# Peptides against a protein of PDB entry 8YVU, part 186

Target 1, 39 residues: chain A of PDB entry 8YVU
Amino acid sequence: PQLCYILDAILFLYGIVLTLLYCRLKIQVRKAAITSYEK
Target 2, 160 residues: chain B of PDB entry 8YVU
Amino acid sequence: TWLTVLKKEQEFLGVTQILTAMICLCFGTVVCSVLDISHIEGDIFSSFKAGYPFWGAIFFSISGMLSIISERRNATYLVRGSLGANTASSIAGGTGITILIINLKKSLAYIHIHSCQKFFETKCFMASFSTEIVVMMLFLTILGLGSAVSLTICGAGEEL

## One batch from the design tools (peptide; made by RFdiffusion4, then SolubleMPNN)

Design b2_p27_1_s2 (from b2_p27_1, 18 letters changed)
Fold by OpenDDE base, seed 2:
Structure b2_p27_1_s2 (fold): chain B 39 residues (1-39), chain C 160 residues (1-160), chain D 39 residues (1-39), chain A 27 residues (1-27)
Amino acid sequence: as target 1 above (39 residues)
Amino acid sequence: as target 2 above (160 residues)
Amino acid sequence: as target 1 above (39 residues)
Amino acid sequence: ILEELDKLLELTIELLNKILDRLFSLL
């Protein structure tokens, strides 16, 4: 049971970090698309 | 294009907030239906006794709904309303996290004091179950807070 | 214990999906960067 | 108010389905 809770915490943290990274990357892709449209 | 993108992100965040709220309500309702928290000795279910799953879910639902409505109608008054609702939901989420952490500490202390080697004892089982539910509620509350904060930032960016 | 395992499964699935999405988005950013460099 | 709540719920479900469809199309 304790190992399960530790795994939950690690997976949760990983999910948050990945979500933030995904958002940042999505913003970068959108900025690149806008720059390509203005050229 | 950037505004349409932000709108899509706001809509996604609003839906996530509503979903989180609904899950919190479901968990709260299930726990209240299965367990008579009022008859449970100790503060193992202090978050449920405080009604956090209910009022927290209501705040997140209202915030998410207002965010979606604000995105659809594109009215300045709705943006302000959404910003206010998201701010209120963020405060509610922070308070909920605090309550859940306190509940988690009490549940863990209870498990430690009673040396719950026999997991099948009703008190130890209830404490363990409470800990699991509180952890799940904590994760959902963090997700809801994240969505509310993100929506607040987006709304503040539209007002400037 | 069962709730912990269910949460682990959901978080694990979410982590995998986000990782795949992140990889796809990273490839898109790379393609956009290459296209911007060729123009 | 209940009718508006139902419309909001339906709208939320529709949005969730659209998001899910987009996620599945990306998969």
Scores: peptide ipSAE 0.429, ipTM 0.801, DockQ to the pose 0.038; fails the geometry check
Fold by OpenDDE base, seed 1:
Structure b2_p27_1_s2 (fold): chain B 39 residues (1-39), chain C 160 residues (1-160), chain D 39 residues (1-39), chain A 27 residues (1-27)
Amino acid sequence: as target 1 above (39 residues)
Amino acid sequence: as target 2 above (160 residues)
Amino acid sequence: as target 1 above (39 residues)
Amino acid sequence: ILEELDKLLELTIELLNKILDRLFSLL
């Protein structure tokens, strides 16, 4: 049971980091799309 | 530009593969240090008895290292060598997944046979712990295989 | 204990999906960058 | 062989540090 909770914590942290990276990348894509539309 | 991007991805995948291999090796070492697998009744730790964490980690490490070296030196002979190593690593990963699935089935069967209502019994605790470790190793093996396959595809693309 | 394993499965699935989405988004960013360079 | 292995390990660590630095710069 304790090992399961440790794994959950690691996976949760990984999920948060990936979500933040994904959000940043999505914002970059949107900015790039807007810049291409203005040209 | 495309080649440079592929190279960066190859390095990243290689590092990921090495990291996965190191984690697998660490888990194997921890399990061997904490548990006397030879005295455990049943085939719950069959994957550990087969030495999978060790040889699998070695194969993934070699594959990852070769991929990194191949990318850095940008030599045609190294690309072929890396492709071969990644292919071998992919086969090893597939075999490892199969072994881990078999071990998982045995572990689940063991838990079912002992009707582990009292989790505090030593045998039930060991079976559950084994199952947890096997699941973790399975996830790591899948990640390693994914990395090796990706590197193989990248290497094949460079030869074409 | 069962809840922990279910959570592990959900977090693992989420991690895989996020990785795939991140790869797709990265490819889209690259395609957008190439298209902006050709214009 | 051991010296080459150590060099490979150092190279891998350096690469990992570069990746980490890039990740931190993105943050």
Scores: peptide ipSAE 0.412, ipTM 0.790, DockQ to the pose 0.035; fails the geometry check
Fold by OpenDDE base, seed 4:
Structure b2_p27_1_s2 (fold): chain B 39 residues (1-39), chain C 160 residues (1-160), chain D 39 residues (1-39), chain A 27 residues (1-27)
Amino acid sequence: as target 1 above (39 residues)
Amino acid sequence: as target 2 above (160 residues)
Amino acid sequence: as target 1 above (39 residues)
Amino acid sequence: ILEELDKLLELTIELLNKILDRLFSLL
């Protein structure tokens, strides 16, 4: 049971980090698309 | 193109915020339907007693809806309104996280004090259940706060 | 404990979905970068 | 106001469906 809660915390942290990375990557893709359209 | 892309992200974040709010309301309703919080001893359900799932969900829903409306109508007054609502939702989310952390600490302290080795004891079961629900709500609140902050940054960027 | 395992399953599924989305987005960024370099 | 709320609700449902369709398309 304690291991389950620790796993939840790790998975949650992983989810947050992945969400932030996904957002950053999406912003980068958008910037690249804009730069490609202006050229 | 950049503005249209940001608009699509705002809509997505707004929908995520509304969804988070609806899930919080659903959990709040389920907990209120299954458990009589008034008869539960201790501060294990302090976040529920404070009505956080309800008012937090309302703030997130309003913020998300305003963000979607602001994006669609592209009116300056709606952008400001959305920014204000997102800021309020961010504050509400931060307060909710604080309440949930306090509740989690109290629940953990309760489990430690009562040496809840026997999960099948009613008090220990309730404390464990409360901890699980609080953790779920904490996750949802962090997601909601993340969406609200993102929408606030996006709205602030549109005003600049 | 049962709710903890359910939460773990949901978080795990979310993590997998986000990882797949991140990988797809990363591939798209790489393709966009390669296309921009060839032009 | 009620008509606007209904339109907002429909819009939200449409957006949710679009997100779901995109998620399923990505799977």
Scores: peptide ipSAE 0.420, ipTM 0.804, DockQ to the pose 0.040; fails the geometry check
Fold by OpenDDE base, seed 5:
Structure b2_p27_1_s2 (fold): chain B 39 residues (1-39), chain C 160 residues (1-160), chain D 39 residues (1-39), chain A 27 residues (1-27)
Amino acid sequence: as target 1 above (39 residues)
Amino acid sequence: as target 2 above (160 residues)
Amino acid sequence: as target 1 above (39 residues)
Amino acid sequence: ILEELDKLLELTIELLNKILDRLFSLL
């Protein structure tokens, strides 16, 4: 059971980090699209 | 188009919110049906006594539904309504996390006080079960909050 | 313990889906950067 | 009722913007 909770914590942290990275990448794509439209 | 991808992401986030809300509601109803929380001594189920699984699930469900409807109909009034609902859901999620953390601390303290080495003792089993349910609800609440915040940011970006 | 393993499975699946989405988004950003460099 | 809802929405947006500004200031 302790190993399961540790795995949950690792997977949860990984999910948060991936979500943040995905949001950053999405914002970068949006900025690139706006810059391409102004050209 | 990038806009279509973003719309699909908003819909996905809304569906995730609704799913999270449904799971929280299901857990709340199951716990309330199996356990008479009113007769349980201590604050092990304080989050359930506060009705968090119910009102939190309702807020997340409404927020998710409004987000999906707003995205599908592309109406300005629905976008504003969705933004408000997502913000309210984010506040509710934050409050829920606080309540769940307090409940988790109380549950852990209870386990430590009773030195629950014997898993088969009814009190230790209930405390362990409560802790597991609270942790699961905490994870679901954090996921719901993340989706609500993401939808709020997307909605705010459309209003600017 | 069973609930913990179910949560692990859900979080693992979520992590895989997010990783795939992140990879797709990263490829799109790279393609957008290449097209911007060729103009 | 709609006007009150709009005011509540505006207040909520302002609060959210304040929270976002605080988060960005910490980063």
Scores: peptide ipSAE 0.382, ipTM 0.796, DockQ to the pose 0.019

Design b2_p27_1_s3 (from b2_p27_1, 18 letters changed)
Fold by OpenDDE base, seed 5:
Structure b2_p27_1_s3 (fold): chain B 39 residues (1-39), chain C 160 residues (1-160), chain D 39 residues (1-39), chain A 27 residues (1-27)
Amino acid sequence: as target 1 above (39 residues)
Amino acid sequence: as target 2 above (160 residues)
Amino acid sequence: as target 1 above (39 residues)
Amino acid sequence: VLEELEELLRLAVELLLQILNRFFSLL
């Protein structure tokens, strides 16, 4: 049971980090798309 | 094509938010049905006494639904409404997290004070059960907040 | 304790889905960068 | 419709603030 809660915390942190990275990547893709439309 | 991918992501986030809200509501209703919270020491179930599972679930559900509807109809008025609802849900989520953390601290303190070595003692069982539910609710609330904030940022990015 | 394991499973599934989406987005960014270099 | 949604949002925020105040009063 204690290991389960630790795993939950790790998976949660991983989910947050991935969400932030995904948002950053999405913003970069949007910027690249805008730059491509300006060409 | 990129806008379509972004829209699919918004829909996914909205669905995740609704699902989180539904799970929170289900947990809230189950706890209220099984446990007479009024007769239990007020500190252990403070989040439930405050009605957090109910209003939090409603806010997350409304924000998620509005986000999905806004994405599907592609109407400017719905986008603004969704942004507003997601902002409100984000505030509600932050408040809920604070309440749940306080509840968790009180529950843990209760377990420590009563030296709950025997899980089968009714009070210790209830405190442990409360702690588990509060942790789950906290996790769901953080997920809901993350989805609401993500949708808010996406909506704000569409307005700029 | 049983609820913790269920939560772990949900979080794990969510993490996998996000990872796949992130990889797909990263590939798209790379393709966009290559297309920008060919111009 | 937007004005009504804004009013509903305002009401929701006010209710949230009331709940927060009640929670802090219980602490």
Scores: peptide ipSAE 0.415, ipTM 0.799, DockQ to the pose 0.024
Fold by OpenDDE base, seed 3:
Structure b2_p27_1_s3 (fold): chain B 39 residues (1-39), chain C 160 residues (1-160), chain D 39 residues (1-39), chain A 27 residues (1-27)
Amino acid sequence: as target 1 above (39 residues)
Amino acid sequence: as target 2 above (160 residues)
Amino acid sequence: as target 1 above (39 residues)
Amino acid sequence: VLEELEELLRLAVELLLQILNRFFSLL
């Protein structure tokens, strides 16, 4: 049971980090698309 | 520049792969130190008996290290070496996932057959512990596989 | 304890999906960068 | 030996790329 909670914490942290990276990448894609539309 | 971002991402993936490998090795060592798997009846620790935590951890560690070194030196031969190591680690990860799934099925079947309501019973405790460790190892293996695959794609993209 | 294992499974699935989406988005950014360079 | 290792690496990369392309085609 304690190992399960530790795993949950690690997976949760990983999920948060991936979500932040995904959001950052999505913003970059949007910026690149806007820049390509203005040229 | 995009290249700088990709380089940082590759390093992060390599570090993640090395970390995953070290955790897998640590878990393997702890399980081998605490439990005499040879005296455990059944195939609930089949992945440990096969030595997967050890060889899998070695493959992921080598792949991650090669990826980081390749990224730092920007040499074509190192990129190729990293691609091969990451591919080998991806294959090892896939094999490891298969072994872990089989082990998980056996552990779950054991728990179901014995109706393990009493977790304090030695056999039920061992089956539950095996299930927990196998699930953790499975997650780590999938993370390592994801990192290795990502690094392989990045390396292949640099050679093109 | 059962809830912990269910949470692990959900978080794991979420991590896989996010990794796939991140990879897809990264490929899109690369294609956009190549298209902007040709231009 | 080095050339053989490079060929094995190349084959491994190609297989991985095929798996990845197949996976992305499903998404």
Scores: peptide ipSAE 0.406, ipTM 0.802, DockQ to the pose 0.022
Fold by OpenDDE base, seed 1:
Formats: C-alpha cells, structure tokens, sequence
Structure b2_p27_1_s3 (fold): chain B 39 residues (1-39), chain C 160 residues (1-160), chain D 39 residues (1-39), chain A 27 residues (1-27)
C-alpha cells in the first residue's frame, strides 16, 4: 500500500510536469499561428 | 517525415531508456537487499529469481548509451551498432514483459488461493508487495521497449 | 488498496495520452516554424 | 558498485540537462 502511494505521487508529479510543458507548447503554437496569420 | 521527428527525439528516447534501466536496477537491488527471495515460498518473485531486473537493465542501459553516442558522433558504424543494440534491447524487453506477466498471474493466483483477508499476515503482505513491484517493473519495461523500438525505427531509417 | 491501483491505472493512462499529445503538439510547432520560415 | 552507479547517474543527469538546455535554447 505504501509503494502504491509512492507510485501515485511520482505519476502525479510526472502528469503535472507534462501538463505544464504541454500548455507552454500550446501557447507557442498559438503564437506561431497568430504570427503566420498577420503575415 | 515521421523519421525526422524520431531522429530529433533520439537523444530523449536514449535518456528515457537509461533512466528506465537505472530505475529497474534500483528496484532490483532494493528488493534483493530487503527481501530474501530464496526463503519466500512460491513463484511470486519468479522474475527476480530469473535476474530480469539486472540483465534487462543492462541491455536497456547499453542500448540507450549507444543511441546517445551514435546521435552525437553521427558516425555510420555507430548507427549500425546502435541499431543492433536497440534490436537486442527490444527482444529483451519483449521477453521481460512476458516473464513479468507470468509472474503477475502467479502472484494474483497466490493472493486468491490464500484468501488474504488479514493483510497483516507476512505471506499476504509479501505477495501484495511483490505484485506492486512486478506491476511497476512491467510499466518500466513497456517504457523501455517503446524507447528501444523507436530508436530501432530511427536507426533503420538512417540506413535506407 | 483497490482505489490505489485504480488511481495508478488512470494516472498511467493519462501519462501515455499526454506523452502522445505532447509529441503531436511538438510536431505541429516544428511544422508551423518551418512554414513561417519559408514566408 | 554504488559509486559507479552514482557516476553513471551523474552522467545521465548531465546528459539530460544538456538535452534540456538545447530544448530551451530552441525555444
């Protein structure tokens, strides 16, 4: 049971980091799309 | 092309493979240090008895290291060597998954037969712990196999 | 204990999906950057 | 063996940091 909770914590942290990276990339795609539309 | 994307992520895949290998070695070492597997009745730790965390981690580590070195040096001979190592790691990963699935089935069957209502009994605790470790090792092996297969596809694409 | 295993499965699936989406988004960012460079 | 593992881990972390720095430089 304790190992399960440790795994949950690691997976949760990994999920948060990936979500933040995904959000940053999504913002970059949106900025690139806007810049391409103004050209 | 998909090949160009995979080539650009080859270093990342190699690092992921090395990390997976290191985690597998750490888990193998911890289990061997904390638990005397030889005194545990049953086949609950059959994957550990077979030494999978050790040889699997070595194969994944070598494959990942060769992939990173091959990408950095951009030498044709290293690409072929990396392709061979990644292919071997993919085969090892597939074999490891099979062994872990068999171990998981045996562990689950053991838990079911002994009707572990009393979780505090030493045998039930060990069976549960083994199941958790095997599941973690299975996930790590799947990640390692995915990285090795991706690196193999990248290497094959560079040779055509 | 059963809830912990269910949570592990959900978090693992979420991690795989996020990784795939991150890869797709990274490809899109690169394609958008190349298209912006060719204008 | 543990010291060698730590050195390997340090090398892996350094490689990861170099890759991350390359990714951040491309941003």
Amino acid sequence: as target 1 above (39 residues)
Amino acid sequence: as target 2 above (160 residues)
Amino acid sequence: as target 1 above (39 residues)
Amino acid sequence: VLEELEELLRLAVELLLQILNRFFSLL
Scores: peptide ipSAE 0.406, ipTM 0.787, DockQ to the pose 0.033
Fold by OpenDDE base, seed 4:
Structure b2_p27_1_s3 (fold): chain B 39 residues (1-39), chain C 160 residues (1-160), chain D 39 residues (1-39), chain A 27 residues (1-27)
Amino acid sequence: as target 1 above (39 residues)
Amino acid sequence: as target 2 above (160 residues)
Amino acid sequence: as target 1 above (39 residues)
Amino acid sequence: VLEELEELLRLAVELLLQILNRFFSLL
């Protein structure tokens, strides 16, 4: 049972980090697309 | 192509938010059906007494739906509406997290004060069960908040 | 304890989906960067 | 209607910021 909660915490942290990285990557893609459209 | 991907991502985030909301509602309903929270002594279920699973789930559901509708219809007014709803959902999520943390602290304090070595004692069992449910609700709330914030950032980025 | 395992399953699934999306997005960013460098 | 919606959004953001500030003040 304690291991389950630890796993939950790890998976949760991983989910948050991935979400943040995904947002950053999405912003980069948007910036690249805007720059490509202006050229 | 990138806009299509972004739209799919927004839809995914919206669906995740709706799903989180539905799960929160289900948990709230199950807890309310199994346990008479009004008769439970103490503040172990303070988050449920505050109705967080219900109003929070409603906010998240509305935000998710608006996000999906905004994405599908590609209407500027819906984008702003979705942004507002996502912001409201983010506020609701933050409030929910706060309530849940307070509830967890109270539950842990209760367990500590009553020296809940015997898990089979009704009060200790209820406190433990409450803690488990609150932890689950906390995770769901944070997932919903993450989705709402992500959608808010995406919506703000589309307006700029 | 059972609820913990259910949460683990949901979080795990979410993590997998996010990872796949992140990978796809990363590949797209790389392709866009390569195309921009060739121009 | 759009201006009202923008005001509502602004109010919502302000409320969010207030809640965040309150949360950080508690931490």
Scores: peptide ipSAE 0.406, ipTM 0.805, DockQ to the pose 0.023

Design b2_p27_1_s4 (from b2_p27_1, 17 letters changed)
Fold by OpenDDE base, seed 1:
Structure b2_p27_1_s4 (fold): chain B 39 residues (1-39), chain C 160 residues (1-160), chain D 39 residues (1-39), chain A 27 residues (1-27)
Amino acid sequence: as target 1 above (39 residues)
Amino acid sequence: as target 2 above (160 residues)
Amino acid sequence: as target 1 above (39 residues)
Amino acid sequence: VLEELDRLLKLTLELLQKIIDRFFSLL
């Protein structure tokens, strides 16, 4: 049971990190799309 | 350049694969050191008896190392070698998942048969612990497989 | 304890999906960067 | 073999640390 909670914590942390990376990448794609539309 | 970003992804995937392999080895070693698996009656630790944490982790570690080396040296022959190693690691990961699923089924069946009402009974504790470790190993194996497949796709894209 | 294992499965699935989406988005950013450099 | 494994582990940890540092520097 304790190992399950540790795994949950690791997976949760991984999910947060991936979400932040995804959001950052999505913002970069949006900025690139706007810059290409102004040209 | 697209190539430099792909290179960074390959390095990240390779490091992730090595890390996954090291964690699998650590878990395997800890379980083997704490539990005398040879004296445990039943198929609860069948994946450990098969040595999967050891050989699986070695395959993933080698694949990850080759991927990192291939990326650093930027040599075509190393890319092909990494692709081969990643493919082998993907096959090993798939086999490992199958073994772990079988082990998980056996562990769950054991828990059900012995009506583990008293969690403090040694047999029930061992079955529960085995189930937890097998689940962790299953997750790590799927992560390793995902990294190996991703590296294989990236390597195949560089050959094209 | 059963809830912990269910949470692990959900978090793991979420992690896989996010990883795939991140890879897809990164490929899109790269394609956009190449197209902007050829202009 | 153990010394080589330790060296490989250290190299892997250094690489991981470098990747983490690059990630945080980009953040």
Scores: peptide ipSAE 0.420, ipTM 0.804, DockQ to the pose 0.036; fails the geometry check
Fold by OpenDDE base, seed 5:
Structure b2_p27_1_s4 (fold): chain B 39 residues (1-39), chain C 160 residues (1-160), chain D 39 residues (1-39), chain A 27 residues (1-27)
Amino acid sequence: as target 1 above (39 residues)
Amino acid sequence: as target 2 above (160 residues)
Amino acid sequence: as target 1 above (39 residues)
Amino acid sequence: VLEELDRLLKLTLELLQKIIDRFFSLL
C-alpha cells in the first residue's frame, strides 16, 4: 500500500514534467511555423 | 511568449479546474454521508471539519467557470472578475494544501501511536481511509492551485 | 489501497498519452527544422 | 440546484470532449 502512494507521486510528477515539456515543444513548433510563413 | 501559450490553453485550464472542483465536492459529500466526522475521535478528518472540500470546490468551480466565460466573451469586466476569482481560488488552494498537510500528519501520527498492524481494526481502518482521502484531496488541490495560478498569470498579462 | 491502484492506472494512461503526444510534437519540430535547413 | 449542477456537469463534459476531439484531430 505505501508503494502505491509513492508510485502515484512519481506518476503525478512525471505528468507535470511532460505537460511542461509538451507546452515548450508546442511553442517551438509555433515559432518554427511563424518563421516559415515569414519566408 | 509563455503568456500567449497559456492564453490559448485557458479554456482547458478552466475545464480542468471545474472538474477538480466537482471531484473535490463528490469526495467531500461521500465522506460526510458515510462518516459522522463530528463523532470521530481525533483530528484525522480536520480538513473535512474545516469544510475545505466544500468551500475550496466552490472557489475552484467559480474560478474555472469565470475563466471559460471570460475567454469566450472577451469582455473587460469578465477578465477582471476572472482574475479576482482565480486569485481568490489560488489563496484558497494554498490554505487547503496547508490544512491537508496538517491533517495528513495527524492521520499518520494516529496510525503510528495506535500501532495499526491490522487493517480491520475499526480505528485503524478509519485512519487509513482518512489518509487515502486526504492524499487524493491533496493531489486535486495541487492541480486546482496550478490551474488557478496559471489562469491568474494569464489574466494579469491581459490587464498589462 | 484500491483507490490508490485506480489513481495509478489513470496517471499511467495519462503519462502514456502525453508521451505519445510529446513524441509526435518532437517529430514535427525535427521535420520543421530539416525543412528550414534545406531552404 | 441539483438539476442545475447536472446541467453544468454535462456542459463541462461536452466542453472537455470537444477539447479532446480537437486534440486528437491535431494529432
Scores: peptide ipSAE 0.415, ipTM 0.792, DockQ to the pose 0.036
Fold by OpenDDE base, seed 2:
Structure b2_p27_1_s4 (fold): chain B 39 residues (1-39), chain C 160 residues (1-160), chain D 39 residues (1-39), chain A 27 residues (1-27)
Amino acid sequence: as target 1 above (39 residues)
Amino acid sequence: as target 2 above (160 residues)
Amino acid sequence: as target 1 above (39 residues)
Amino acid sequence: VLEELDRLLKLTLELLQKIIDRFFSLL
């Protein structure tokens, strides 16, 4: 049971980090698209 | 192509939010059906007594639905409405997280004070179960908040 | 304990999906960068 | 519709604040 909670915490942290990275990457793609449209 | 991808992502986020809300409602209703929270001594289920699973799930569901509708109709007024709803859901999620953390602390304190070596004691079992449910709800709430914030950022980016 | 395993499964699935989406987005960013460099 | 949504949002915020205050009063 304790191992499950540890795994849950790790997966949770991973999910948060991935979400943040995904958002950051999405913002970068949007900025790149805007810059490409202004050219 | 990029707008279509973003649109699919918004729909996915909205669906995720609705799903999270539904799961929260299901767990809330199951816990309320199995456990007579009103008869449980202490604040172990304070989040449930506050009705958090219910109102939180409603807010997330409404936010998710509005996000999906906004995406489908592609109307500027719907974008603003979705942004408002997602903002409200984000605030609700943050409040819910706070409540759940407080509940978790109380539950953990209860477990520590009673030195629950005998897991089969009804009070210790209830406290442990509460902790598990609260952790799960906390996770779901954070997922919902993440989706709502993501949708809010997407909506704000469309207004700009 | 069973709920913990269910949560782990959901988190794991979410992590996989996010990873796939992130990879896809990263590939798109790279393609956009290459296209911008060829212009 | 937007005004109604804003009103609903404000009402929801007020309700939320009431719930929060009630929760803190119990703590």
Scores: peptide ipSAE 0.417, ipTM 0.806, DockQ to the pose 0.023
Fold by OpenDDE base, seed 4:
Structure b2_p27_1_s4 (fold): chain B 39 residues (1-39), chain C 160 residues (1-160), chain D 39 residues (1-39), chain A 27 residues (1-27)
Amino acid sequence: as target 1 above (39 residues)
Amino acid sequence: as target 2 above (160 residues)
Amino acid sequence: as target 1 above (39 residues)
Amino acid sequence: VLEELDRLLKLTLELLQKIIDRFFSLL
């Protein structure tokens, strides 16, 4: 049971990190698209 | 276009927020139906006693719905409304996280004080169950907060 | 303990979905960067 | 207001169903 909770914490942290990375990547795609449209 | 991708992602975030809210409501309802929280001694279910699963889920549901509507109708007033609702949901989520952390600390302290070596003792079982439910609720709340913050940033970016 | 395993399963599924979405987005960013460099 | 709320709820349910169907179609 303790291992399960540790796994939950790791998976949760991974989910947060992936969400942040996804948001950053999305912002980069937005910036790239805006720059391509101004050109 | 990048805008269509962003729109699809906003819709996805809104749906995720609504889904998170619905799951929170379901958990709240199940816990309230199975457990008479009024008869539970201590602060183990303080988050449930405060009604967090209900009001938090309502805020997240409203925020998600407004985000989806705002995206579909492309009306400036709806964008502002969605931004406001997402901000309110973010505040509610932050408050919920705080309450849940306090509840977890109390539950852990209870387990430590009573040396819950016997899982089958009713009090220790309830404390463990509460801890598990609170962890689940905390996770859902963080997911909801993440979606609400993401939608808030997206909405703020559309107003600029 | 059973709830922990259910949560692990949900978190794991969420992590997989996010990873796939991140990979797709990363590929799109790379394609956009290549297209901008050829221009 | 209630009719609009019902319409919104139905739209949300349809969107959710479409997402679920897309997930199942990708599997």
Scores: peptide ipSAE 0.405, ipTM 0.805, DockQ to the pose 0.040

